# Peptides against a protein of PDB entry 3B8E, part 39

Target 1, 230 residues: chain A of PDB entry 3B8E
Amino acid sequence: PFLIFIIANIPLPLGTVTILCIDLGTDMVPAISLAYEQAESDIMKRQPRNPKTDKLVNEQLISMAYGQIGMIQALGGFFTYFVILAENGFLPIHLLGLRVNWDDRWINDVEDSYGQQWTYEQRKIVEFTCHTPFFVTIVVVQWADLVICKTRRNSVFQQGMKNKILIFGLFEETALAAFLSYCPGMGVALRMYPLKPTWWFCAFPYSLLIFVYDEVRKLIIRRRPGGWVE

## One batch from the design tools (peptide; made by RFdiffusion4, then SolubleMPNN)

Design b1_p11_8_s2 (from b1_p11_8, 8 letters changed)
Fold by OpenDDE base, seed 2:
Structure b1_p11_8_s2 (fold): chain B 230 residues (1-230), chain A 11 residues (1-11)
Amino acid sequence: as target 1 above (230 residues)
Amino acid sequence: LFALQLLEEFL
């Protein structure tokens, strides 16, 4: 989000406070819960890694986590951001280069894509209105990410949802996201304005995409052991 | 990895 904010000079998609709420709030319990996941049924049939050649964090893992899944997550967040701004009169093309004027408190006549003028205060309300749905979008795609992280090779359907701590983590992060989104005073305290319940569904296609993508990947690995997809 | 994660969150 912040790189695109700099490169494209768009209004800030996700605030620093919301990022901290993801990293320190919604991600902590889910990440810890993975330590309590049961071993995959075939783990003892696998050869141990060679500590001299096989890194714990390899290029494939980084590519999957950051290059592939992370990009889908980012796309989900930006999709929500662009939809909200478009509904408020700012089409995606119009946002390019707008940041300089958007963030200038002395400019009170910034035009949207339809010629409507926006004051600084009105623009900041719309900006902060984007932050909460972006945050919630990340939480929704993290559901899929956490679930796919249960296994490296076996399908989630083979592994099942037996980890009670992981299930608790999913509920905890969702409850925390709802609390931060809807608790009175969060708009003042965290600049997280309440979102319409419909915004929770904007991320669902991306969450499904992450899940399907990883299940297909795991299916290929199971059918073709030692392939380039491992 | 944390820097990369931050970078991804900031992407």
Scores: peptide ipSAE 0.017, ipTM 0.566, DockQ to the pose 0.062; fails the geometry check
Fold by OpenDDE base, seed 5:
Structure b1_p11_8_s2 (fold): chain B 230 residues (1-230), chain A 11 residues (1-11)
Amino acid sequence: as target 1 above (230 residues)
Amino acid sequence: LFALQLLEEFL
């Protein structure tokens, strides 16, 4: 999000406060819950890692995390961002380079894609209205990410949902996201304005995509052991 | 992987 904000000079899609709410709020309990996950049924059939040659964080892990799953999450967040701005009159093409004028307090006549003029206050309301749905989008795609992290090779359907701490984590992060989104005063305290309940569903296709992608990946690994997908 | 995914969301 921040890199695209700098490169494309678009209005800020995700604020620093929303970032902190993800890192310190929604993600902690889910991440800890993975420590309580049951070992995969085939773990004793795998060769042990060589601690001298095999890195814990290898190129495959980085590629999976940043290059694949992370990119799908970012696309989900940006999709929600662009849809909200388009509904408010700002088409994606018009947002390119708009940041300079958008963030200027003295410019009160920034035009949208339809020639409507927006005051600084109106623009900031729309910007902060985007931050909350972007945050919620991340939480919704994190459901899929957390579930796929239960296993490296086996299907989630083979492993099952027996980890009660993980299930608790999913409810906790969702409840926290709802609290931060709808509690009175969060607009002033966190610059997180309430979102329409319908915006929660915007991330569902991306969450499903993450889940399907990883299940297909795991299926390929099971059918072709030692492949580049492993 | 989850921590790495989160870092990408900030990027």
Scores: peptide ipSAE 0.017, ipTM 0.581, DockQ to the pose 0.068; fails the geometry check
Fold by OpenDDE base, seed 3:
Structure b1_p11_8_s2 (fold): chain B 230 residues (1-230), chain A 11 residues (1-11)
Amino acid sequence: as target 1 above (230 residues)
Amino acid sequence: LFALQLLEEFL
């Protein structure tokens, strides 16, 4: 998210406070819950890791976590961001290079793609209106991410949803996201303005994509052990 | 922390 903000000079898609709410708020209990996950049914059929040759964090894990899943999450957030700004008159092409004028408090006549002028206050309302749906989008895709992280090779359907702490984590992150999105005063405290309930559904295709992608990946691994996909 | 996340994405 922040790389595109710097390179494209677009209005801030996700605020620093909202990022902190993800990293320290919604993701903490889910991440801890993975420590309580039951071992995969095939774990005792695997040879022990060789500490001299096998890294705990390998290139495949980094590629999957940051290069694949993290990119799909970012795309989901940016999709929501661009849709909201387009609905408010700012087409994606018009956002390129707009940041300098967007963030200037003394410019009160920034034009949208349709020639409508926006005051600084109006622009900041729209920006902060984007932060909350982007945040919620990340939470919704994190549901899929957490569920796929239950196993490395087995399908979630083989592992099942028996981890009560993980289920609690999914409810907790969702409840926290709803609290931060709709509690009075969050607009002042966190610059997170209330979102329409319909925006919760914008992330569902991406959450489904993450889930299907990982299940297909795991299926390939099970059918072709020792392949480049592991 | 965002700089740390960016660093983790680049490392």
Scores: peptide ipSAE 0.014, ipTM 0.552, DockQ to the pose 0.046
Fold by OpenDDE base, seed 1:
Structure b1_p11_8_s2 (fold): chain B 230 residues (1-230), chain A 11 residues (1-11)
Amino acid sequence: as target 1 above (230 residues)
Amino acid sequence: LFALQLLEEFL
């Protein structure tokens, strides 16, 4: 979000507090839960990693995690952001370069795509109204990310959902997201304003896309071992 | 997840 915020000069799509809530809140228990995941059925058929030559974090893992899955998650967040702003009168093309005027407290006549004038206070309300759904979108796509992280090669359908701690993590992150989104005072404390329940569903296509993408990737790896996709 | 967190900081 921050690079696009700088490059495109758009209103801030995700606040620093919401990022901290992701990094320190919603992701901690899910990440820890992976330590309790059952070994893949074929794990003992694989050669041990060479600690001197084989990096734990290799280019393929970076490409998959940051370059592919992470990009899909970011697109999901931005999709939610653009939809909310469009529903409030700010079309995506109008947001380009708007940040300077958007963040100026002395400009109270910023026009939307329909010529409606927005005060600084109104603009900040809609901005913070975007932060919470962006955060929730990340949590929803993280469901898929956590589930796909259960295995390296096997399908999740082959592995199953037997890790009760992972299931608990999915509920915990969702409950925390709901708490942060709907608890009274979160708008003042965290700049997290309540979101319409419909915004939870905006991320579902992206969550499904992540899941399907990884299952297809794993299928390719199983069919063609040693490929560039591994 | 960690790569996503990094991506959230940078995208």
Scores: peptide ipSAE 0.021, ipTM 0.584, DockQ to the pose 0.069; fails the geometry check

Design b1_p11_8_s3 (from b1_p11_8, 7 letters changed)
Fold by OpenDDE base, seed 2:
Parts: C-alpha cells; sequence; structure tokens
Structure b1_p11_8_s3 (fold): chain B 230 residues (1-230), chain A 11 residues (1-11)
C-alpha cells in the first residue's frame, strides 16, 4: 500500500494507525494460533530438513507469502479503496499524481473527475472513509490466509478445523475489526470512520480466490511430489 | 491533531 502511495502519488489508501491495528491487533492472535496446529499426517514420512542446504525461509516461501498471497490481499484492499473514491467522484485515473494537491491545506478547489471542487476538509473525510474499509478488507482476506497456513500439503478438508485456538483467533480478529470500525469515538481516536456493512462483502471474492488458489496448489503438490510448486 | 503529527513524522 505505502509503495503504491509513493510511486503513483495517490491519496493515502491505508493510514499508519490502521496498519498498526493490523500488525499488533488482528494478526497477532491468529499468528500465535498456528503454533498449536496439528502436524500434517505425513510429516513423519518426510525426511528431516537439511539445515545446511534447506533454508527455513526459502525463495518459494517468499514468493508465496509476498509475491502471490500478499499481492492478492493488496489487490483486494485497493479494489475497495478505488470503489469508494469512485463513488465519491474520484475515478482511479484521476488519482494518479493527485497526492500533492490532495495533501495541501491551502488548495481548496481540487476537482474530482466530474469537475466538482473539494475543500481540504472534504478530501480528508473521504480519505479517512477509505481507511476502515481497506482495513476490514485485509481482515477478511486474512481469514483465508490463516486457514491456508494450517497446512503445507494436506487440504484444509483433510486437516479439518480442530485447532480451537485458531478458531478463537478468527473470532477475535473479526470482533476486533468490528469494534474498531463501529465503536463510538474511533473516528476521533484512530481516524477510523464507520463503514456500511455492505463493504465487508467487497473482500469475499479475494478471500475465496486465496483459498481456491492454495487448495489447487496443494492438490498439485499431492499429485506431483517434487514439482516446481512444492 | 496527534494522529496527523504522527503521520507527518512517518511520512
Amino acid sequence: as target 1 above (230 residues)
Amino acid sequence: DFALLLLEEFL
């Protein structure tokens, strides 16, 4: 998100406070819950990792985490961001390079895609209106991310949802997201304005895509052990 | 606004 903000010079899609709420709030309990996941049924049939040749964090893990899943998550967030701005008169193409004028307090005549002029205060309300739905979008795609992280090779349907701590983590992150989004005073304290309940559904296609993508990946690994996907 | 000050320090 921040890299695109700098490179494309668009209005800030996700605030620093909302990023901290993800990293310290919604992700912490789910991440810890993975330590309590049951071992895959075939783990004892696998050779031990060679610590000299097999890196714990390899290029494939980086590619999967940041290059594939992380990109789908970011696309989900940006989709929500662009839809909200478009509904407020700012089409995606018009946002390119707009940051400089958007953040200038002395410019009160920034035009939208329809020629309507926006004051600094109006622009900042729209910007902060994007932060909460972007945050919620990340939480919804993290449901799929957490579930796919349960296993490396086995399907989630084979592993099941037996980890009660993980189920608690999914509930906790969702409850925290709802609290931060709808609790009175969050708009002042965290600049997280309330979102319409319909915005939660904007992330569902991306969450489903993550899940289906990983299940297909795991299916390929099971059918072709030692392939480039493993 | 404290949140704006933090944003200005990080940006």
Scores: peptide ipSAE 0.008, ipTM 0.497, DockQ to the pose 0.023
Fold by OpenDDE base, seed 5:
Structure b1_p11_8_s3 (fold): chain B 230 residues (1-230), chain A 11 residues (1-11)
Amino acid sequence: as target 1 above (230 residues)
Amino acid sequence: DFALLLLEEFL
């Protein structure tokens, strides 16, 4: 989010406070829950890792986590961001380069894509109204990310949802996201304004895409062991 | 260490 904010000079899509709410709030319990996941049924059929040559974090893992899944997560967040701004009169093309005028407190006549003028205060309300749905979008795509992390090779349907701590983590992160989004005073404390319940559904296609993508990847690995996808 | 690495991936 921050890289696109700099490169495209768009209004800030996700604030530092919302990032901290993800990193310290919603992700912690889910991440810990993976330590309680059962070993895959085929683990004894795999060769042991050589601790001297094989890195724990390899290029394939980085490519999957940051290059593929992380990009789908970011696309989900940006989709929600662009839809909200478009509903408020700012089409995606009009946002390019707008940051300088958007963040200027002395400019109270910034025009939207339809020629409506926006004060600094109105623009900041819209910006902070985008932060909460972007945050919620990340939580919704993290549901799929957490579920796909249960296994490296087996399908989630083969592994099942037996990890009660992981299930608890999914409910906890969702409850925390709802609390941060709708609790009175969060707009003042965290600059997180409440979102319409319909905005939760904006992330669902991306969450499904992550899940389907990983299940297809795992299917390819099972059918063609030792391929470049492993 | 592995839990910390997973934490860094979620972070």
Scores: peptide ipSAE 0.014, ipTM 0.477, DockQ to the pose 0.036
Fold by OpenDDE base, seed 1:
Structure b1_p11_8_s3 (fold): chain B 230 residues (1-230), chain A 11 residues (1-11)
Amino acid sequence: as target 1 above (230 residues)
Amino acid sequence: DFALLLLEEFL
Protein backbone atom coordinates (compact mmCIF):
# COMPACT_ATOMS: atom_id res chain seq x y z
CA PRO B 1 0.00 0.00 0.00
CA PHE B 2 2.64 2.51 1.06
CA LEU B 3 4.89 2.01 -1.95
CA ILE B 4 2.03 2.61 -4.37
CA PHE B 5 0.95 5.65 -2.36
CA ILE B 6 4.42 7.16 -2.84
CA ILE B 7 5.09 6.02 -6.40
CA ALA B 8 1.65 6.82 -7.81
CA ASN B 9 1.16 9.87 -5.57
CA ILE B 10 -2.48 8.92 -4.92
CA PRO B 11 -4.75 9.90 -2.02
CA LEU B 12 -3.98 7.95 1.17
CA PRO B 13 -5.55 4.48 0.82
CA LEU B 14 -5.20 3.41 4.45
CA GLY B 15 -4.84 5.63 7.49
CA THR B 16 -2.57 5.18 10.49
CA VAL B 17 -5.48 4.40 12.78
CA THR B 18 -6.73 1.66 10.49
CA ILE B 19 -3.22 0.19 10.32
CA LEU B 20 -3.06 0.18 14.11
CA CYS B 21 -6.46 -1.50 14.23
CA ILE B 22 -5.08 -4.23 11.96
CA ASP B 23 -1.77 -4.72 13.73
CA LEU B 24 -3.06 -4.43 17.31
CA GLY B 25 -6.71 -5.30 16.92
CA THR B 26 -7.52 -7.85 14.28
CA ASP B 27 -4.22 -9.72 13.89
CA MET B 28 -3.24 -10.48 17.49
CA VAL B 29 -5.87 -13.05 18.45
CA PRO B 30 -5.65 -14.90 15.13
CA ALA B 31 -1.85 -15.00 15.34
CA ILE B 32 -1.95 -16.34 18.91
CA SER B 33 -4.51 -18.94 17.84
CA LEU B 34 -1.95 -20.55 15.52
CA ALA B 35 0.01 -21.64 18.58
CA TYR B 36 -2.88 -23.97 19.38
CA GLU B 37 -3.02 -25.54 15.92
CA GLN B 38 -2.72 -29.30 15.73
CA ALA B 39 0.42 -30.79 14.28
CA GLU B 40 0.28 -31.83 10.66
CA SER B 41 -0.27 -35.56 10.14
CA ASP B 42 3.11 -35.96 8.44
CA ILE B 43 5.18 -33.88 10.87
CA MET B 44 6.88 -36.96 12.34
CA LYS B 45 7.98 -37.98 8.84
CA ARG B 46 9.96 -34.76 8.41
CA GLN B 47 13.55 -34.30 9.43
CA PRO B 48 14.00 -32.04 12.43
CA ARG B 49 15.14 -28.52 11.66
CA ASN B 50 18.78 -27.88 12.39
CA PRO B 51 18.65 -24.86 14.72
CA LYS B 52 22.19 -23.81 13.73
CA THR B 53 21.73 -23.79 9.96
CA ASP B 54 18.01 -23.68 9.26
CA LYS B 55 16.39 -20.30 9.86
CA LEU B 56 12.82 -20.18 11.12
CA VAL B 57 12.27 -17.24 8.81
CA ASN B 58 13.96 -18.03 5.53
CA GLU B 59 13.92 -16.25 2.18
CA GLN B 60 11.20 -18.58 0.94
CA LEU B 61 8.94 -17.73 3.87
CA ILE B 62 9.60 -14.01 3.44
CA SER B 63 8.90 -14.30 -0.28
CA MET B 64 5.68 -16.19 0.39
CA ALA B 65 4.42 -14.05 3.26
CA TYR B 66 5.39 -10.57 2.07
CA GLY B 67 6.06 -11.03 -1.61
CA GLN B 68 3.16 -13.25 -2.63
CA ILE B 69 0.39 -13.31 -0.02
CA GLY B 70 1.07 -9.77 1.15
CA MET B 71 0.93 -8.56 -2.44
CA ILE B 72 -2.44 -10.26 -3.01
CA GLN B 73 -3.71 -8.66 0.21
CA ALA B 74 -2.50 -5.27 -0.94
CA LEU B 75 -4.14 -5.77 -4.33
CA GLY B 76 -7.41 -6.59 -2.58
CA GLY B 77 -7.20 -3.42 -0.52
CA PHE B 78 -6.35 -1.29 -3.53
CA PHE B 79 -9.13 -2.86 -5.54
CA THR B 80 -11.62 -1.83 -2.86
CA TYR B 81 -10.03 1.62 -2.71
CA PHE B 82 -10.25 2.15 -6.47
CA VAL B 83 -13.85 0.89 -6.61
CA ILE B 84 -14.94 3.34 -3.90
CA LEU B 85 -13.13 6.26 -5.48
CA ALA B 86 -14.54 5.36 -8.88
CA GLU B 87 -18.06 5.30 -7.43
CA ASN B 88 -17.35 8.79 -6.09
CA GLY B 89 -16.23 10.04 -9.49
CA PHE B 90 -12.47 9.47 -9.25
CA LEU B 91 -11.30 6.94 -11.83
CA PRO B 92 -7.96 5.20 -11.12
CA ILE B 93 -6.12 7.06 -13.89
CA HIS B 94 -7.27 10.39 -12.48
CA LEU B 95 -5.85 9.52 -9.06
CA LEU B 96 -2.27 9.40 -10.37
CA GLY B 97 -0.45 12.45 -9.06
CA LEU B 98 -3.62 13.78 -7.40
CA ARG B 99 -2.31 13.53 -3.81
CA VAL B 100 -0.63 16.93 -3.81
CA ASN B 101 -3.83 18.73 -4.71
CA TRP B 102 -5.95 16.30 -2.70
CA ASP B 103 -4.13 17.06 0.54
CA ASP B 104 -3.97 20.83 -0.03
CA ARG B 105 -6.47 22.51 2.27
CA TRP B 106 -6.51 25.66 0.15
CA ILE B 107 -7.57 23.90 -3.04
CA ASN B 108 -11.34 23.52 -2.96
CA ASP B 109 -11.91 22.96 -6.66
CA VAL B 110 -10.23 19.60 -7.28
CA GLU B 111 -12.09 18.06 -10.19
CA ASP B 112 -13.08 14.43 -10.42
CA SER B 113 -13.08 12.42 -13.65
CA TYR B 114 -16.44 13.97 -14.57
CA GLY B 115 -15.56 17.61 -13.93
CA GLN B 116 -17.27 17.83 -10.54
CA GLN B 117 -15.41 20.04 -8.09
CA TRP B 118 -14.62 18.70 -4.64
CA THR B 119 -13.86 20.79 -1.57
CA TYR B 120 -11.11 19.73 0.80
CA GLU B 121 -13.69 18.55 3.33
CA GLN B 122 -15.55 16.49 0.74
CA ARG B 123 -12.29 14.90 -0.42
CA LYS B 124 -11.34 13.99 3.14
CA ILE B 125 -14.75 12.42 3.71
CA VAL B 126 -14.18 10.28 0.61
CA GLU B 127 -10.65 9.42 1.72
CA PHE B 128 -11.83 8.35 5.17
CA THR B 129 -14.68 6.49 3.50
CA CYS B 130 -11.96 4.47 1.72
CA HIS B 131 -10.00 3.69 4.90
CA THR B 132 -12.71 1.57 6.52
CA PRO B 133 -13.39 -0.65 3.48
CA PHE B 134 -9.65 -1.05 2.95
CA PHE B 135 -9.37 -2.18 6.57
CA VAL B 136 -12.32 -4.55 6.17
CA THR B 137 -10.76 -5.90 2.98
CA ILE B 138 -7.58 -6.68 4.90
CA VAL B 139 -9.62 -8.49 7.57
CA VAL B 140 -11.42 -10.56 4.93
CA VAL B 141 -8.17 -11.55 3.20
CA GLN B 142 -6.70 -12.30 6.63
CA TRP B 143 -9.35 -14.99 7.03
CA ALA B 144 -7.72 -16.83 4.18
CA ASP B 145 -4.23 -15.97 5.39
CA LEU B 146 -4.96 -17.36 8.85
CA VAL B 147 -6.48 -20.52 7.43
CA ILE B 148 -3.54 -21.15 5.08
CA CYS B 149 -1.10 -20.62 7.96
CA LYS B 150 -2.59 -23.64 9.75
CA THR B 151 -0.33 -25.92 7.72
CA ARG B 152 2.91 -25.80 5.79
CA ARG B 153 2.36 -28.77 3.50
CA ASN B 154 -0.97 -30.43 4.22
CA SER B 155 -4.17 -29.16 2.66
CA VAL B 156 -6.56 -27.37 4.99
CA PHE B 157 -9.05 -30.04 3.99
CA GLN B 158 -6.67 -32.67 5.36
CA GLN B 159 -5.94 -30.67 8.52
CA GLY B 160 -9.53 -29.60 9.16
CA MET B 161 -10.87 -26.72 11.24
CA LYS B 162 -10.54 -28.28 14.69
CA ASN B 163 -8.74 -25.34 16.31
CA LYS B 164 -11.54 -23.66 18.25
CA ILE B 165 -9.27 -20.76 19.23
CA LEU B 166 -8.59 -20.04 15.57
CA ILE B 167 -12.33 -20.12 14.85
CA PHE B 168 -12.83 -17.73 17.75
CA GLY B 169 -10.11 -15.48 16.30
CA LEU B 170 -11.92 -15.35 12.95
CA PHE B 171 -15.13 -14.32 14.68
CA GLU B 172 -13.34 -11.83 16.93
CA GLU B 173 -11.54 -10.05 14.09
CA THR B 174 -14.77 -9.94 12.07
CA ALA B 175 -16.76 -8.63 15.03
CA LEU B 176 -14.09 -6.02 15.73
CA ALA B 177 -14.08 -4.99 12.08
CA ALA B 178 -17.87 -4.66 12.14
CA PHE B 179 -17.74 -2.71 15.41
CA LEU B 180 -15.11 -0.28 14.11
CA SER B 181 -16.99 0.10 10.83
CA TYR B 182 -20.50 0.66 12.16
CA CYS B 183 -20.31 1.88 15.76
CA PRO B 184 -21.57 5.47 16.07
CA GLY B 185 -18.78 7.99 16.60
CA MET B 186 -16.05 5.93 14.91
CA GLY B 187 -15.94 8.44 12.08
CA VAL B 188 -15.01 11.19 14.53
CA ALA B 189 -12.90 9.11 16.90
CA LEU B 190 -10.98 6.95 14.43
CA ARG B 191 -11.77 8.52 11.04
CA MET B 192 -13.46 5.24 10.19
CA TYR B 193 -16.67 6.00 8.36
CA PRO B 194 -19.37 3.38 7.88
CA LEU B 195 -19.17 1.27 4.75
CA LYS B 196 -21.88 -0.18 2.57
CA PRO B 197 -22.33 -3.90 3.27
CA THR B 198 -21.51 -4.58 -0.38
CA TRP B 199 -17.90 -3.48 0.21
CA TRP B 200 -17.29 -6.60 2.30
CA PHE B 201 -17.74 -8.66 -0.85
CA CYS B 202 -15.01 -6.78 -2.74
CA ALA B 203 -12.42 -8.70 -0.74
CA PHE B 204 -13.91 -12.16 -1.25
CA PRO B 205 -12.29 -12.87 -4.64
CA TYR B 206 -8.89 -12.01 -3.17
CA SER B 207 -9.52 -14.09 -0.07
CA LEU B 208 -10.46 -17.00 -2.31
CA LEU B 209 -7.42 -16.34 -4.50
CA ILE B 210 -5.12 -16.50 -1.46
CA PHE B 211 -6.72 -19.74 -0.35
CA VAL B 212 -6.58 -21.37 -3.78
CA TYR B 213 -3.05 -20.13 -4.39
CA ASP B 214 -1.80 -21.64 -1.15
CA GLU B 215 -3.66 -24.92 -1.65
CA VAL B 216 -2.09 -25.20 -5.11
CA ARG B 217 1.31 -24.36 -3.60
CA LYS B 218 0.88 -27.03 -0.95
CA LEU B 219 -0.26 -29.51 -3.59
CA ILE B 220 2.90 -28.81 -5.60
CA ILE B 221 5.04 -29.24 -2.46
CA ARG B 222 3.37 -32.58 -1.72
CA ARG B 223 3.85 -33.79 -5.29
CA ARG B 224 7.36 -32.39 -5.75
CA PRO B 225 9.17 -32.21 -2.42
CA GLY B 226 12.28 -30.03 -2.37
CA GLY B 227 11.08 -27.66 -5.08
CA TRP B 228 11.58 -23.88 -5.11
CA VAL B 229 7.94 -23.45 -4.02
CA GLU B 230 8.59 -24.99 -0.56
CA ASP A 1 2.34 -1.18 7.60
CA PHE A 2 5.10 0.26 9.76
CA ALA A 3 6.53 2.08 6.77
CA LEU A 4 3.15 3.62 6.07
CA LEU A 5 2.86 4.68 9.69
CA LEU A 6 6.23 6.39 9.44
CA LEU A 7 5.25 8.07 6.21
CA GLU A 8 2.14 9.57 7.75
CA GLU A 9 4.30 10.97 10.51
CA PHE A 10 6.71 12.62 8.08
CA LEU A 11 4.29 13.69 5.34
Scores: peptide ipSAE 0.018, ipTM 0.582, DockQ to the pose 0.039; fails the geometry check
Fold by OpenDDE base, seed 3:
Structure b1_p11_8_s3 (fold): chain B 230 residues (1-230), chain A 11 residues (1-11)
Amino acid sequence: as target 1 above (230 residues)
Amino acid sequence: DFALLLLEEFL
């Protein structure tokens, strides 16, 4: 998200405060919950890791976490962002390079894609209206990310949902997301304006995509051990 | 530093 903000010079898709709410709020309990996950059924059939040759963080893990899953999460957030801005008159092509004029407090006549003029205050309302749905989109895709992180090779259907701390984490992150989205004063405190409940569903296709993608990956690993997908 | 942390998280 932040790279595209810099490279494309678009209005800020996700505020720094909302990013901190993800990293320090919604992700902490879910991440801790993974430490309590039961070992995979095949763990005792695997050779111990060689600490001299086998890195804890390898190229496959980086590729999966940042290059694949992280990119799908970012695409989900940006999809929500572009839809909201398009509904408010700003088509994606018109957003390119707009950041400089968008953030200027002295420019009160920024035109949208239809020639409507927007004051600084109106633009900031639209920007902060984008932050909350982007944040909620990240939380919804994190549901899938957390569930797929339960195992390396076994399907989630083989492992099951027995980790009560993980289930608690899913409820906690969702409750926190709802609180931050709908509690009075969050618009002033966090620049997170309330969203329509329908915006929660915009992320579901991406969450499903993450889940299906990882289950297919795990299926390939189980059928072809030692492949480049592992 | 924060921009680098954001870069590490979104990259």
Scores: peptide ipSAE 0.014, ipTM 0.539, DockQ to the pose 0.048

Design b1_p11_8_s4 (from b1_p11_8, 8 letters changed)
Fold by OpenDDE base, seed 5:
Structure b1_p11_8_s4 (fold): chain B 230 residues (1-230), chain A 11 residues (1-11)
Amino acid sequence: as target 1 above (230 residues)
Amino acid sequence: DFALELLKKFL
């Protein structure tokens, strides 16, 4: 999000406060819950890792976590961001290079894609209105990310949802996201303005995409062991 | 403002 903000000079899609709420708020309990996951049924059929040659964090893991899943998460957030701004009159093409004028408090006549002028205060309201749905979008795609992290090779349908701590983590992160989104004063304290409940559904296609993508990946690994997908 | 000030100091 921050890299695209710099490169494309668009209005800030995800605030630093919202990033902190993800990293310190919604991600901690879910991440800890994975330590309590049951071992996969085929673990004894796998060769042991060589601690001298095989890195714990390898290029394949980085590619999967950041290059594939992380990109789908970012796309989901940006989709929500662009839809909200488009509904407020700012089409995606018009946002390119707009940051300089957008962030200038002395410019009160920034035009949208339809020629409507926006004051600095109005622009900041719509920006902070984007931060909360972007945050919620990340939480919704994290549901799928957490579920796919239960296993490396077996399908989630083979493993099942028996980890009660993981289920608790899913409810906790969702409840925290709802609290941060709708609690009075969060707009002032965290610059997180309330969102319409319908915006929670904008991330569902991306959450489903993550889940389907990983299940297909795992299916390929099971059918062709030792492939580049492993 | 306090959260923002803390964030500005941490970042």
Scores: peptide ipSAE 0.006, ipTM 0.455, DockQ to the pose 0.021
Fold by OpenDDE base, seed 4:
Structure b1_p11_8_s4 (fold): chain B 230 residues (1-230), chain A 11 residues (1-11)
Amino acid sequence: as target 1 above (230 residues)
Amino acid sequence: DFALELLKKFL
């Protein structure tokens, strides 16, 4: 999110506080829960990893995590961001290069895509109105991400949802996201303004996409062992 | 505020 904020000079899509809430709040328990996941049914049929040649974090894992899944997650967040700003009069094309004027407190006549002028305070309200739905979007796509991380090769349907700690993590991160989004005072404390409940659904297509993508990937791996997808 | 500003630079 921040890279696009800098490169495209758009208004800040996700605040630092919200990112901290993701990294330290919503993602921590789910990530820990993966340590309690049951071994895949075929794990004992696989050759042991060679500690000298096989890295735990290899280029393929980085490509999958950051290059594929991470990009889909980012797209989900940015989709929500652009929709909210568009609903407030700022079309995506108009946001390009707008950051400098957007963040200037002395400019109180920033025009939207329809010629309406926005004060600094109004712009910051809209910005902070984007932060919460972006955050929630990330949480919703993380549901899919967490679920796909349960297995390397087996389908989630083959593995099942037997990890109670993971299930707890999904509820915990969702409850925390709801708390941070709707608790009174969060707008002041965290710059997270309340969102309409409908915004929770904006991420669902992306969560589904992540899930389907990974299941297809795993299906290919199962059908063609030793392929480039593995 | 400072921690938030630092975090704004990393995210």
Scores: peptide ipSAE 0.007, ipTM 0.477, DockQ to the pose 0.029; fails the geometry check
Fold by OpenDDE base, seed 1:
Structure b1_p11_8_s4 (fold): chain B 230 residues (1-230), chain A 11 residues (1-11)
Amino acid sequence: as target 1 above (230 residues)
Amino acid sequence: DFALELLKKFL
C-alpha cells in the first residue's frame, strides 16, 4: 500500500496501526496453526531437501508469496479502497496527486470528483473509513492464503480441512477483525471506524481468485513436475 | 500528523 501511496500520491489507503493489527494480530495464530497441518499424502515419496543447495525460501517461493499472492491481496485491498472513495465522491483518477492537499489541515476546500468541497476533518473521516475495510479485505484474502498454504502440491480438496487449530485460527482472525472494526472506541484508539457489513463481501472475489489460482498452480505442478510454476 | 506521516512512509 505504501509504495502506491508514494508513487501515485493518493490518500493513505491503510494505517500503520491496521498493519500492526494484521502482522501481530490476525496473522500470528493462523501462521502458527500451519505447524499442526497434516503431512501431504505423497510427502514420503519426495526426496529430502539438500540443506546445502536447496534454500528453504527460494526464488519461486518469494515470487509466489510476494509477487503473485501478495499482489492479488494488495489489489483486493486497493479495490475496496477505491470503491469506498468512489462512493464518497472521489473517483480513482481524481485521487492521483491529491495526497498533498488531502493531508494539509489548512486546506478545507478540497473538491471531490463532483465539485463538493471537503474539510480536512471530513477527509480524515473518509480516509479512516477506508482503513478498516482495507484491513478486513486483507483478513478475508488471508483466509484463502492460509488455506492454500496447507499444501505444496496436493489440492486442498485432497488434503481436507482436518486441522482444527487452523480452523480456530480462521475464526480467531475473523473475530479479531470484527472486534477491531465494530468495538466502540476503536475509531479513537486505532482510527478504525466501523464498516458496513457489505464491505466484507468486497474481498470475496479476490479470496476466491487466490484459491482458484493456487489450485490451478498445484494442478499444473502435479501434471508437470519440475516446471517453472513449482 | 507526524505519526500519520510516518505511517504513510510504511504503507
Scores: peptide ipSAE 0.006, ipTM 0.435, DockQ to the pose 0.032; fails the geometry check
Fold by OpenDDE base, seed 3:
Structure b1_p11_8_s4 (fold): chain B 230 residues (1-230), chain A 11 residues (1-11)
Amino acid sequence: as target 1 above (230 residues)
Amino acid sequence: DFALELLKKFL
């Protein structure tokens, strides 16, 4: 999000405060819950990691976590962002380079794609209206991310959902997301304006995509052990 | 650090 914000000079898709709410709020309990996950059924059939040759963080892990899953999460968030701005008169092409004028407090006549003029205050309301659905989108895709992180090779259907702390984490992050989205005063405190409940469903296709993608990846690994996908 | 965390989350 922040790289595209800089490179494309678009209005801020996700506020700094909302990012902190993700990293320190919604992701903490889920991340800790993975430490309590049961070992995969085949773990004792694997040779111990060689500390001299085998890195804990390898290129495959980086490629999956950052290069694949992280990009799908970002695409989900940006999809939600562009839909909201388009519904408010700002088409994606019109947003390119708009940041400078968008953030200028002295410009009160920024035109949308349809020639409607927007005051600074109106633009900031729309921007902050985007932050909450983007945040919720990230939480919804994180459900899939957390579930796929339960195992490296086994399907989630083979591993099952026995980790009660992980289940608690899913409920906690969802409850926290709902609290931050709908609690009175969050618009002032966090620049997170309330969202329509329908916006929660915008991320579901991306969450499903992450889940299906990882299950297919794991299936390939199980069928072709030692391949470049592992 | 924030840019790096954003990079880690969205790159």
Scores: peptide ipSAE 0.006, ipTM 0.461, DockQ to the pose 0.057; fails the geometry check

